Peptides against a protein of PDB entry 6J54. Designs and how they scored, part 210

Target 1, 223 residues: chain A of PDB entry 6J54
Amino acid sequence: NENLFASFIAPTMMGLPIVTLIIMFPSLLFPTPKRLINNRTISIQQWLIQLTSKQMMAIHNQKGQTWSLMLMSLIMFIGSTNILGLLPHSFTPTTQLSMNLGMAIPLWSATVFTGFRYKTKTSLAHFLPQGTPALLIPMLVIIETISLFIQPVALAVRLTANITAGHLLIHLIGGATLALLNINTMTAFITFTILILLTILEFAVALIQAYVFTLLVSLYLHD
Target 2, 42 residues: chain B of PDB entry 6J54
Amino acid sequence: QFQFTGIKKYFNSYTLTGRMNCVLATYGGIALLVLYFKLRSK

## One batch from the design tools (peptide; made by RFdiffusion4, then SolubleMPNN)

Design b2_p25_4_s4 (from b2_p25_4, 16 letters changed)
Fold by OpenDDE base, seed 1:
Structure b2_p25_4_s4 (fold): chain B 223 residues (1-223), chain C 42 residues (1-42), chain A 25 residues (1-25)
Amino acid sequence: as target 1 above (223 residues)
Amino acid sequence: as target 2 above (42 residues)
Amino acid sequence: LLELLRKLQELIEAVFEALLTLLSK
């Protein structure tokens, strides 16, 4: 059991956290273009960034466009770390709930405060859905207030749970395939096929979770 | 589109201003209740 | 917000369908 979670332990060397270097590593994979026509890989990367940027910021006015750089950096960071985490025997910082909370809480608070600053009336009105019966107003306002405070927790837990669960499944099925190699090669082949399918799914989940995380942050800002 | 008169003009769940006022009223009521119980002990 | 969530659901479903088509072939 401890061996299963060993891959989720924060790596340290001589008491110094290497996790800081791991977090900073994905930034090296996204170099700034210098030429009008860059390498094909860089061009594709820039195209993807522009595509995602258009989708993310389509829901925002010009004031919300100010958050474009931050949201795009966030999605690139989470996406890159999640993809790199699918490498064998790698450590994904996004599997750490503390890290995701450290990102989610400030971003959530920033979105809520910006909403109250520029859209005070609409932000306060969000605590009461339109068309609510008069007798349910006090209860619903309380529930909506509690829901607001659960948002950062849900934002962080969603990301961590999806990535962590995916990694655990890959490790468990991978371990099962190795164990079944000496018992029944046919069943081992089946489990190996499932492992391959699961890894492909986790690649998609890694990107989707990064997108959903940033999208929800942007939606909270838009609300 | 909605025509409200009297108290419903300021406290309604359909207009933006009405919703805001309802939220503020609920928070104010809760704050007063908490204050009442706090002062009751002393 | 509901419209945006609906668009998100459609996007996720499209991604899953694309993955299923890739896995089926």
Scores: peptide ipSAE 0.119, ipTM 0.674, DockQ to the pose 0.019
Fold by OpenDDE base, seed 4:
Structure b2_p25_4_s4 (fold): chain B 223 residues (1-223), chain C 42 residues (1-42), chain A 25 residues (1-25)
Amino acid sequence: as target 1 above (223 residues)
Amino acid sequence: as target 2 above (42 residues)
Amino acid sequence: LLELLRKLQELIEAVFEALLTLLSK
């Protein structure tokens, strides 16, 4: 079923990568406010940003809240791209593992390095859980170090896998419905109903995954 | 809460300093082992 | 041997205390 995975191939136009344009497109949906009382859409966007910012930054001190702008931009980017990807025949950049790794690795490294720079003792102490028996200390420290390096990979793969799986399922069920239209209309109707329910679920997943991604980055910053 | 004496004062799993020292000691030990095997192989 | 070990332990503790004071600053 290579045709299914063909939907995830990076689109090009005349050999030029239009993926860059697709990635930049969501930024146009969030214009900067220029008036004291903005449009309804802009006001709603700002309100949502404020709510999410308060929720995510509530666990951080004032110095940690400096990351609010970056984290909010990240969640808006991932969320918008995921939602736009649910449009029919659309390409979601976040389905590409390379993109998510490109986001996860720098952010993770920044959080880890920031932790080591400002909270050296606490950061080093995180490699050894409190109350560990003395005999297990060396092995456990090694495991925790490995766990730390797996974090960015898990962060990226989680996002890509969830979004990709959803898209793949939508395409499969959609293709099945089209194939069954002339074979059995009743079965096609059932599959179509499932497709609708699935698309609704994917909208929720798109937002949740964006939130989880940014939240985990925030938690790593808080250590 | 915990009063440790001797080596346990510096290498414990209950205090931040103790945990930090344990981590540093483990990294140092691993580094020394790697160095030892590298020198042994040469 | 116990006396030597005690002296060694005291020396090690002193070194660690010095290192901790340096790291704390």
Scores: peptide ipSAE 0.009, ipTM 0.603, DockQ to the pose 0.013
Fold by OpenDDE base, seed 5:
Structure b2_p25_4_s4 (fold): chain B 223 residues (1-223), chain C 42 residues (1-42), chain A 25 residues (1-25)
Amino acid sequence: as target 1 above (223 residues)
Amino acid sequence: as target 2 above (42 residues)
Amino acid sequence: LLELLRKLQELIEAVFEALLTLLSK
């Protein structure tokens, strides 16, 4: 178990943190286009970005669409890091709660503050659902206020927990397959097949979690 | 459309302004309670 | 929000169906 958790420790080389390089690496996979007609890979990337941007910004008005650049960059960053983290023996920075909190808290705060600045009346009204009986108003406002402050925590923990759990499962099943190779090759093959299916699932989860993270940030902005 | 009269005009859970006022009143009440306990402890 | 949750549910179901299809082969 100690060895399993050791894989989640921030990698260092000669006392220097490699984490910074790992975080910056995904940005290299998305170069800026310089031609009208780009390479196939760049064209596919741009197409995917356009599709995701249309879906994410569909819920926002013109003012909310100003956040498109930031939200798209966020989903690209989280998505790419999560996918790269599924490579064998790779370290995923998004498994670190500190990183996710570092992203979630500022973004949440920005969405809340922008709401208060431009839509003060609506933002304040969100603390009380419409049609609430008068006797329940004080208690419900308190609960809704607490719920608001739980949002950044839930946002960070959700992403971290999902990615971390996926990695743990891959490591555990992978370790089991290796152990069974010397015991029973047939059972080892079955477990290996499960591992492959799990890895495919984790690829999907990686993308979904990135999307959900950005979507929730967008929803908080839209209120 | 609901026509509210009296205090319900300003404090209701159906209109946007009413909801806002209810929230502000709740926060104000909590602040007063905290202030009361703080002054009481002195 | 409900529409978004519905879309998310559809996506998850699609992924699971794809996995089940792979397992059934």
Scores: peptide ipSAE 0.113, ipTM 0.658, DockQ to the pose 0.017
Fold by OpenDDE base, seed 3:
Structure b2_p25_4_s4 (fold): chain B 223 residues (1-223), chain C 42 residues (1-42), chain A 25 residues (1-25)
Amino acid sequence: as target 1 above (223 residues)
Amino acid sequence: as target 2 above (42 residues)
Amino acid sequence: LLELLRKLQELIEAVFEALLTLLSK
């Protein structure tokens, strides 16, 4: 059963980290537009970026909209890596918790620090919800501070858990279909159909998790 | 909209300034408690 | 936060509905 988790092992060739190349590969799929009317692929990409940018930046003021480039690049990176991870025998860097923590912690800290820099009063006020009884104020402030520090962890774990769980499910059902091919063709066909449906679901999950990750970062920035 | 006087003016859970002061007061209290326990060991 | 959760829920539901429609065909 070690073969089930072999896809999650960091790929190396002769001790060289191929992971760096895999992380950089999605950048090649999004070339910069050069024409007024670009190819259909680029046009669709631009349309999606514009659509998502309008949705995410609608909650931010002019100062918050300066983060549009960072947030859009983040969603494109996570989304592209997640989609590429659904390819057969592919390695998804986002399944590695270390990578997601490496993204979540700096982005979270940046959002928190920017909040304290430009909105010091409102940021400090977030540690105490409005209308709390006076007796519960000290305990609630402590809980809110703990909640703040859990945010980057939850952000990283959510992404890794959802993508990893999806991959495991695909491998398990895929292995079951292969095992049932020699036992019962009818049951193998049913499991194969479920596998197809699951793969489609995982494509959606891959995009949703990328969006949720960036949206939460944006939300923390908005405070 | 809210009219608070005295200590409630500075430490309330309804106004933005009051909430900020409450947070600062709680952190200050925790810091003082930590300092007290550190100095007690000496 | 509630608005965000609502939007997220709507997005998830839309994705599931789209998947169901694709599976029905």
Scores: peptide ipSAE 0.062, ipTM 0.657, DockQ to the pose 0.019; fails the geometry check

Design b2_p25_5_s1 (from b2_p25_5, 20 letters changed)
Fold by OpenDDE base, seed 5:
Structure b2_p25_5_s1 (fold): chain B 223 residues (1-223), chain C 42 residues (1-42), chain A 25 residues (1-25)
Amino acid sequence: as target 1 above (223 residues)
Amino acid sequence: as target 2 above (42 residues)
Amino acid sequence: LSELLRYLLELLARIAALAELAALL
């Protein structure tokens, strides 16, 4: 149905891409603090950022802690865009596979290259698990190499698929509720209740996917 | 501590150096095979 | 591998559920 996928078309005005403005909009929601003691909302935001930063960087050495700023900016960007995308008639840039690939591939490449630069021996040894029988070594190395190249694709597809599936489900259930309003009021009420529960779930999924994406990038850096 | 002698010293699945050498040997073998097929086709 | 498999199964289940819903509409 054309109506189901219409929300995923990139919006343009007068031939100019509005997508650039939509991507930059979440940055306005996170102002820089100007006071030692800030407003309650800004203080809570900074507290949450500090907590998440401590949790994510706990597994990294001092060299890995240099990536803290980038990882925190990534989680804030993805999280904010996903939440804003749940607003009615909104366009979510993270539903576009091209955008997620554009984030995943460079970040993955950076983590892999940093690993080879500073931990060459350990990175090469990672392609062969310890205790492998001698006959299976060549095959296992090939499989592990293929697995490495699947990682950036898995990151992009996971995020895109989860957000897109959530949006589609909300639209489908919403359409069903509207159709049932004229047929059976009781059934429509039940379907509407399911829609509300689903929207709450999608808010949670939006935050979880942002966290998982950033966590996996961090994990690849640690390996 | 595993004390490996001979070829097992350089190619083993238990030591870090041995694992690295096994990976490099595998990549080298694949590269040689690809090179062989490329030269054969020409 | 187990986590990846679980994720793939969950994804497939979601896609299947969406397909069924789409067929009903």
Scores: peptide ipSAE 0.107, ipTM 0.710, DockQ to the pose 0.022
Fold by OpenDDE base, seed 2:
Structure b2_p25_5_s1 (fold): chain B 223 residues (1-223), chain C 42 residues (1-42), chain A 25 residues (1-25)
Amino acid sequence: as target 1 above (223 residues)
Amino acid sequence: as target 2 above (42 residues)
Amino acid sequence: LSELLRYLLELLARIAALAELAALL
């Protein structure tokens, strides 16, 4: 059992955490543009950022547009770390619940506080759904309050669980493939094919989870 | 659309202000209950 | 896993649709 989760242990070298360098590494893949006409890779990156920015900020007013930089940086960070984590023998920082909670809780708190600051009446009204029978109001307000506090936990756990489960499946199927190479070549080939398909799926999951995480933060900001 | 009279004007589940007041009343009630139990233990 | 896969497929379909729309643009 320990061998299955060995890949999720934070890498250290001589007691020093290398995880900090791993977290900072994706930033090197996104250089800042210096020219009006950039290289193809930088131009594609800027184009993707602009497209995602337009989609994410379409639901926000002018005040919400101020969060564009933060939300885009968040999606780029989570997306890049998730994709890099799918490389062979790579450590994904987003598999660590502590990291995801470290992102989710402050962002959630910021969205909730921003809501209470600028839209106090609307934010308070969100604790009571429209059209609720009078007798159910106290119970429903309590449930909605609990639901609010579960939001950052659900946000972090969703990201962590999806990425971790994907990595675990890749390791299990990969290990099974290696074990079957000496037993039955045909079965090993089938298992390897499944592994390839699963890897493609995990690339999609990596991008989706980054998008969902950012989208939910944005949605909570919009209330 | 809805003409509320009396207490229903301030505490309703349909208007934004009414919903806000209901939430505040609920939290106020819970706070009073907690205060009551705290004072009862003394 | 099935729900996740369904969600992923729906998301991929949406991305593909957006890509096609962008290509027309």
Scores: peptide ipSAE 0.088, ipTM 0.687, DockQ to the pose 0.016
Fold by OpenDDE base, seed 4:
Structure b2_p25_5_s1 (fold): chain B 223 residues (1-223), chain C 42 residues (1-42), chain A 25 residues (1-25)
Amino acid sequence: as target 1 above (223 residues)
Amino acid sequence: as target 2 above (42 residues)
Amino acid sequence: LSELLRYLLELLARIAALAELAALL
């Protein structure tokens, strides 16, 4: 299992953590626009950001739209890191649960605190759903409180598990193909085909997980 | 449009105010229980 | 919450299955 999880170990060079540089690298892929008419790549990026921004912020009022910059930066960061992680022999920081918790907990706490600050009555009312029988109220309030604290954990684990599982599967099938090359070339070809299909799926998963993570943060803000 | 009388006016699961009061009452009850057990252990 | 729990359980099951497959290789 050490060989299986070796790709998930945080890389260090000369005892210094390279992880910081890896985390900062995606920011270089999104340069700031300098001209009114930019390059095609930059224009496509801006267009995608605008589309996602409009879609996500449609749920929010004007006060909630203040979070647009934060949420868009978040989705771009997670999405870019996830896609870069699919490169051969690359390290994905988002596979580390510590990183995802480090992102999820502050964002979740911010959304909860903003909710209590601006919508105190509504936020407190969310601990009790409408129409509950009177006898179940205390139990349900406790359950809802626990549910609230599970939200950041669920947010982090969802992202981590999906990305990690995808990487593990790619490594396993890739290792199987290499092992089968010396045994049966036809079977190795079949497994290689599956690997290609799987990698395509993982590209989609990478983007979806980034979107879901950001969307849920947005929904928690709206509530 | 729910009409509640008496205690149900303040503690109900249908109105926002009622739900809020129920939540506060629940937290207050839990706090009192914690205090009770803390004092009992002393 | 139930859907989230179901999703987590499914993910865990998938990871476990992959781990078992890795052990066989």
Scores: peptide ipSAE 0.088, ipTM 0.723, DockQ to the pose 0.023
Fold by OpenDDE base, seed 3:
Structure b2_p25_5_s1 (fold): chain B 223 residues (1-223), chain C 42 residues (1-42), chain A 25 residues (1-25)
Amino acid sequence: as target 1 above (223 residues)
Amino acid sequence: as target 2 above (42 residues)
Amino acid sequence: LSELLRYLLELLARIAALAELAALL
């Protein structure tokens, strides 16, 4: 059991936190373009960023589009860290709830404050849905207020839980496959096939969770 | 489109301004209740 | 709220499946 969770322990070398280096590593994979026509890898990266930017910023006005840089950097960071985390014997910083909370709380706070600053009336009105019966107004306002404060927690936990669960599942099925190699080769082959399919799924989940995290932050900004 | 008169004009769940005022009134009421219980405990 | 509940149920199901698989190992 200890070996299964060993991958989630924050790595340290000689008491120094190498986690900072791991967090900074994805930034090296996305160099800034210097040419009009760049390498294929950079061109693909730019194309993906352009597509995601168009999709996420379509819901925002001109003022909201100023957040494009922040949101794109966020999705690139989370996406890259999640994908790199699927490599064998790799540590994923996004499996740490502390990091995800550290991202979610400031971003959520920023979106809420920007909403109150530029759209005060609309933002305050969101605590009360339209058409609410008069007698239910106080209760519903309280519930909506609680819901607002749960948003950053839900955002962080969702990302952490999805990535962590995926990693655990890969490790467990991988371990089962290795154990079954000496018992039944045919069954081991089946479990190995499941492991491959699961790995493909986790690649998709890694990207989807990055997108959902960023999208929800964007939606909170739109509100 | 909504023709509200009197207090309903300012406190309604259909208009944006009415919703805002309802929210503010709710928070104000809660704050007053908390203040009342705090002062009563002393 | 329904989405949250569905997500929690899915999470619990995954944890349960992982626990069972861990017990087999």
Scores: peptide ipSAE 0.043, ipTM 0.705, DockQ to the pose 0.021

Design b2_p25_5_s2 (from b2_p25_5, 20 letters changed)
Fold by OpenDDE base, seed 3:
Structure b2_p25_5_s2 (fold): chain B 223 residues (1-223), chain C 42 residues (1-42), chain A 25 residues (1-25)
Amino acid sequence: as target 1 above (223 residues)
Amino acid sequence: as target 2 above (42 residues)
Amino acid sequence: LSELLKYLLEQLAEIAKLFELFALL
């Protein structure tokens, strides 16, 4: 049904790319702090950034910690866009596979190339797990190489699929609730309760997917 | 500690150097095979 | 792969705790 996927159509006004403005909008929600003690909202944001930064960068050495800014910006961007996408009749840019690929491929390439540049031996050794029987070495190297190239695709598809599936589920349950309002009030109430629980879950999923995306990028960087 | 002698010293699945060499050898072998088939077609 | 999965699960658990904390705010 066209109605189900209508929310996933890229919004345009008079042929102008409003999508660009939508992508830039989350940046306005995170102003630069100017005070020692900021507003509660800013303080919470800083606290979250600090916690996530500590968690993500704990696995990295000092050289890897140089990526902290990029990784934190990435998680903030994806997280904010995902949360904003849960608003009624909102367009979520991260539901577009093209956007997620556009983020995943460069970041993956950067992490892989950084690994090859600074840890050449270790990076090349990752194509062969330790202790592999000699007979399985060629096959396993090929599989590991394929696995490497699947990483950016899996990264993008995971994010896209999870967010898109969540949105579809909300629309389906919401539509079912509306349809049942005039048929059975009790069933409609149950469906509505499920919808509420689902929306709460989707808020969690939105943040989790942002974190997982960033974490995997960080993991690839660590090698 | 692993003590490898001969070819196993350079091509093993336990040391980093050995693993690296195995990977390079595999890629080299594949490249040679591709090259062989390409040249055979001509 | 198992270690990676364990690591991911641990991270997800920590995120879940974070959400619980946020819900209390």
Scores: peptide ipSAE 0.087, ipTM 0.692, DockQ to the pose 0.020
Fold by OpenDDE base, seed 2:
Structure b2_p25_5_s2 (fold): chain B 223 residues (1-223), chain C 42 residues (1-42), chain A 25 residues (1-25)
Amino acid sequence: as target 1 above (223 residues)
Amino acid sequence: as target 2 above (42 residues)
Amino acid sequence: LSELLKYLLEQLAEIAKLFELFALL
């Protein structure tokens, strides 16, 4: 079992953590534009950023659009790290719950505080759904309050669990494929095919989870 | 749309103000209960 | 809740379109 989770341990070199370098590496893939017309890669990246930005900020008013830079940077960071994590023998920082909590809790708290700051009445009223029977009001308010505090945890755990489970499954199937190469080539081929399909799925999941994480943060900002 | 009178005017689940007041009342009630039990134990 | 669901469905549809586009590449 230790071999199964070895890939999820934070890598260190000579006792020094290299996780910082791994986290910073994705930033090198997104250089800042310096020309009016950039190369194909940068142009595509900018186009994608603009597209996602328009979609995400469509929900928010002008005040909410102030968060556009933060949200876009978040989705780019999580997305890039998740995709890079699918490379063979790579370490994904987003598999670490501590990292995801480190992102989720501050962002969630910021959104909640922003809501209370500018939309106090609406934020307080959000604890009680409209049309609730009078007898259920106290209980429902309590439940909604608990739900609010679960949000940052759910946000972090969702991302961590999905990415971690995907990686674990890929490693297990990959290991099984290698083990079966010398035993039964036919079975190994089937297992390898499943692995390929799974890896493709995980690419999609990696992007979706990044988007969902950012979307939920944005949604909490909107109340 | 809704014509509420008396206490229902301020405490309802349909209006924004009413919902806010209900939430505040609930929190206030819980706080008072906690305070009561805390003082009772002394 | 219904509005939230509609929004989520719309977002998923857009994501699906993007994935289809990437699949063609």
Scores: peptide ipSAE 0.116, ipTM 0.697, DockQ to the pose 0.020; fails the geometry check
Fold by OpenDDE base, seed 4:
Structure b2_p25_5_s2 (fold): chain B 223 residues (1-223), chain C 42 residues (1-42), chain A 25 residues (1-25)
Amino acid sequence: as target 1 above (223 residues)
Amino acid sequence: as target 2 above (42 residues)
Amino acid sequence: LSELLKYLLEQLAEIAKLFELFALL
């Protein structure tokens, strides 16, 4: 089983962590526009960013829309890293729970604190659902408080688990395909077909998880 | 809209203010409970 | 809560549409 998780070990060269460079690499894929009419690639990127921005920030008022830049940066980062991670023999930083926690906790705390700062009454009232029986109020408030603190953990784990599981499955089926090449060619062909289908699925999952992560952060901000 | 009188005016699960007060009361109660146990243990 | 649930369902539906789109590719 150790061999299965070997691909998820943080890569290093000469004792220096390459993970930092890998994390910074996706930024090179999104250059800053320089012209009024940019290249096709840049134009598509900007168009996609605008679409996602409009979709995600539509629920927010003007004050909430100030977070648009950060949220769009987040989705672009997560999405790009997830997609790049699907390349053969690549390392995905988002498979590391520490990284996802490092993103989730600050963002979650920022949203919660922002809510308490500007919408104190509503935020406090959110701990008690409307119409709850009087006898259940204390217990429900406690449960809701615990639920709040679980949110950042769930946010990080969801992203990590989905991406990691996909990568693991690709490696397993890929390894099985290679092992079966000399044993049974027909079976190897079947497993290879499954691998292709799974790879396509993981591309979709990569984008969806990036979107869900950012969406939930935005939702917490909306309160 | 609900019209509450007395204690229900301040502590209800239907109004925004009422819910807020209930939450604050719950936290206050928990804090007092924790304080009580700490003082009890000495 | 009802509005939040409705919003979540709408977002889920959009995600499902995206998933279907990717499945068609």
Scores: peptide ipSAE 0.096, ipTM 0.703, DockQ to the pose 0.021
Fold by OpenDDE base, seed 1:
Structure b2_p25_5_s2 (fold): chain B 223 residues (1-223), chain C 42 residues (1-42), chain A 25 residues (1-25)
Amino acid sequence: as target 1 above (223 residues)
Amino acid sequence: as target 2 above (42 residues)
Amino acid sequence: LSELLKYLLEQLAEIAKLFELFALL
């Protein structure tokens, strides 16, 4: 059990947190364009960023477009860290709930605060769904208020749980495959196939979770 | 399109202003209740 | 809630189209 969670322990060297370096590493994978026509990889990357930007910012008006840079950086960061975390013996910072909360809470608070600042009436009205019977108004307002405060927690836990569960599953199936190699090679092959399919799924999940995280932040901003 | 008269004009679940007022009234009511219980304990 | 769900479904559909585009590469 301890060995299972060993991959999720924050790595340190000489008491110094190397997690900071791990967090900063993905930034090196996204260099700024210098030439008019860059390398194919950079061009594809930039194209993807533009597509995701257009998709995500289509919801927002001009004031919301100001958040484009932050949201794009967020999705790229989370996505890159999640993908890199799938490398063998890699540490995924986004598996740490503390990190995700550290991102979710400020972003959520910023979105809520900006909503109250520029759209006070709409933001306040959001606590009461349209068409609510009069007798249910107080109760529903309370529920919606609680729901609002659960949003950052749900945002962080969703990302953390999905990535962590994926990693755990990969390790478990991988360990089972190794154990079955000496017992039944055919069963081991089946398990290995499942492992491959699972790894592919985790790549997809890594990207989807990054997108969902950013999308929800954007959605909360739109209110 | 909704036409409201009286207090329903200000407190309704259909109009934006009405919804806002309902929310504010709810929070105000809760705050008053909390304040009442705190003052009662003194 | 219904509008939110509709929006999420629309976004998901758009993402699916993007993945389809990637599959063509």
Scores: peptide ipSAE 0.142, ipTM 0.700, DockQ to the pose 0.019; fails the geometry check

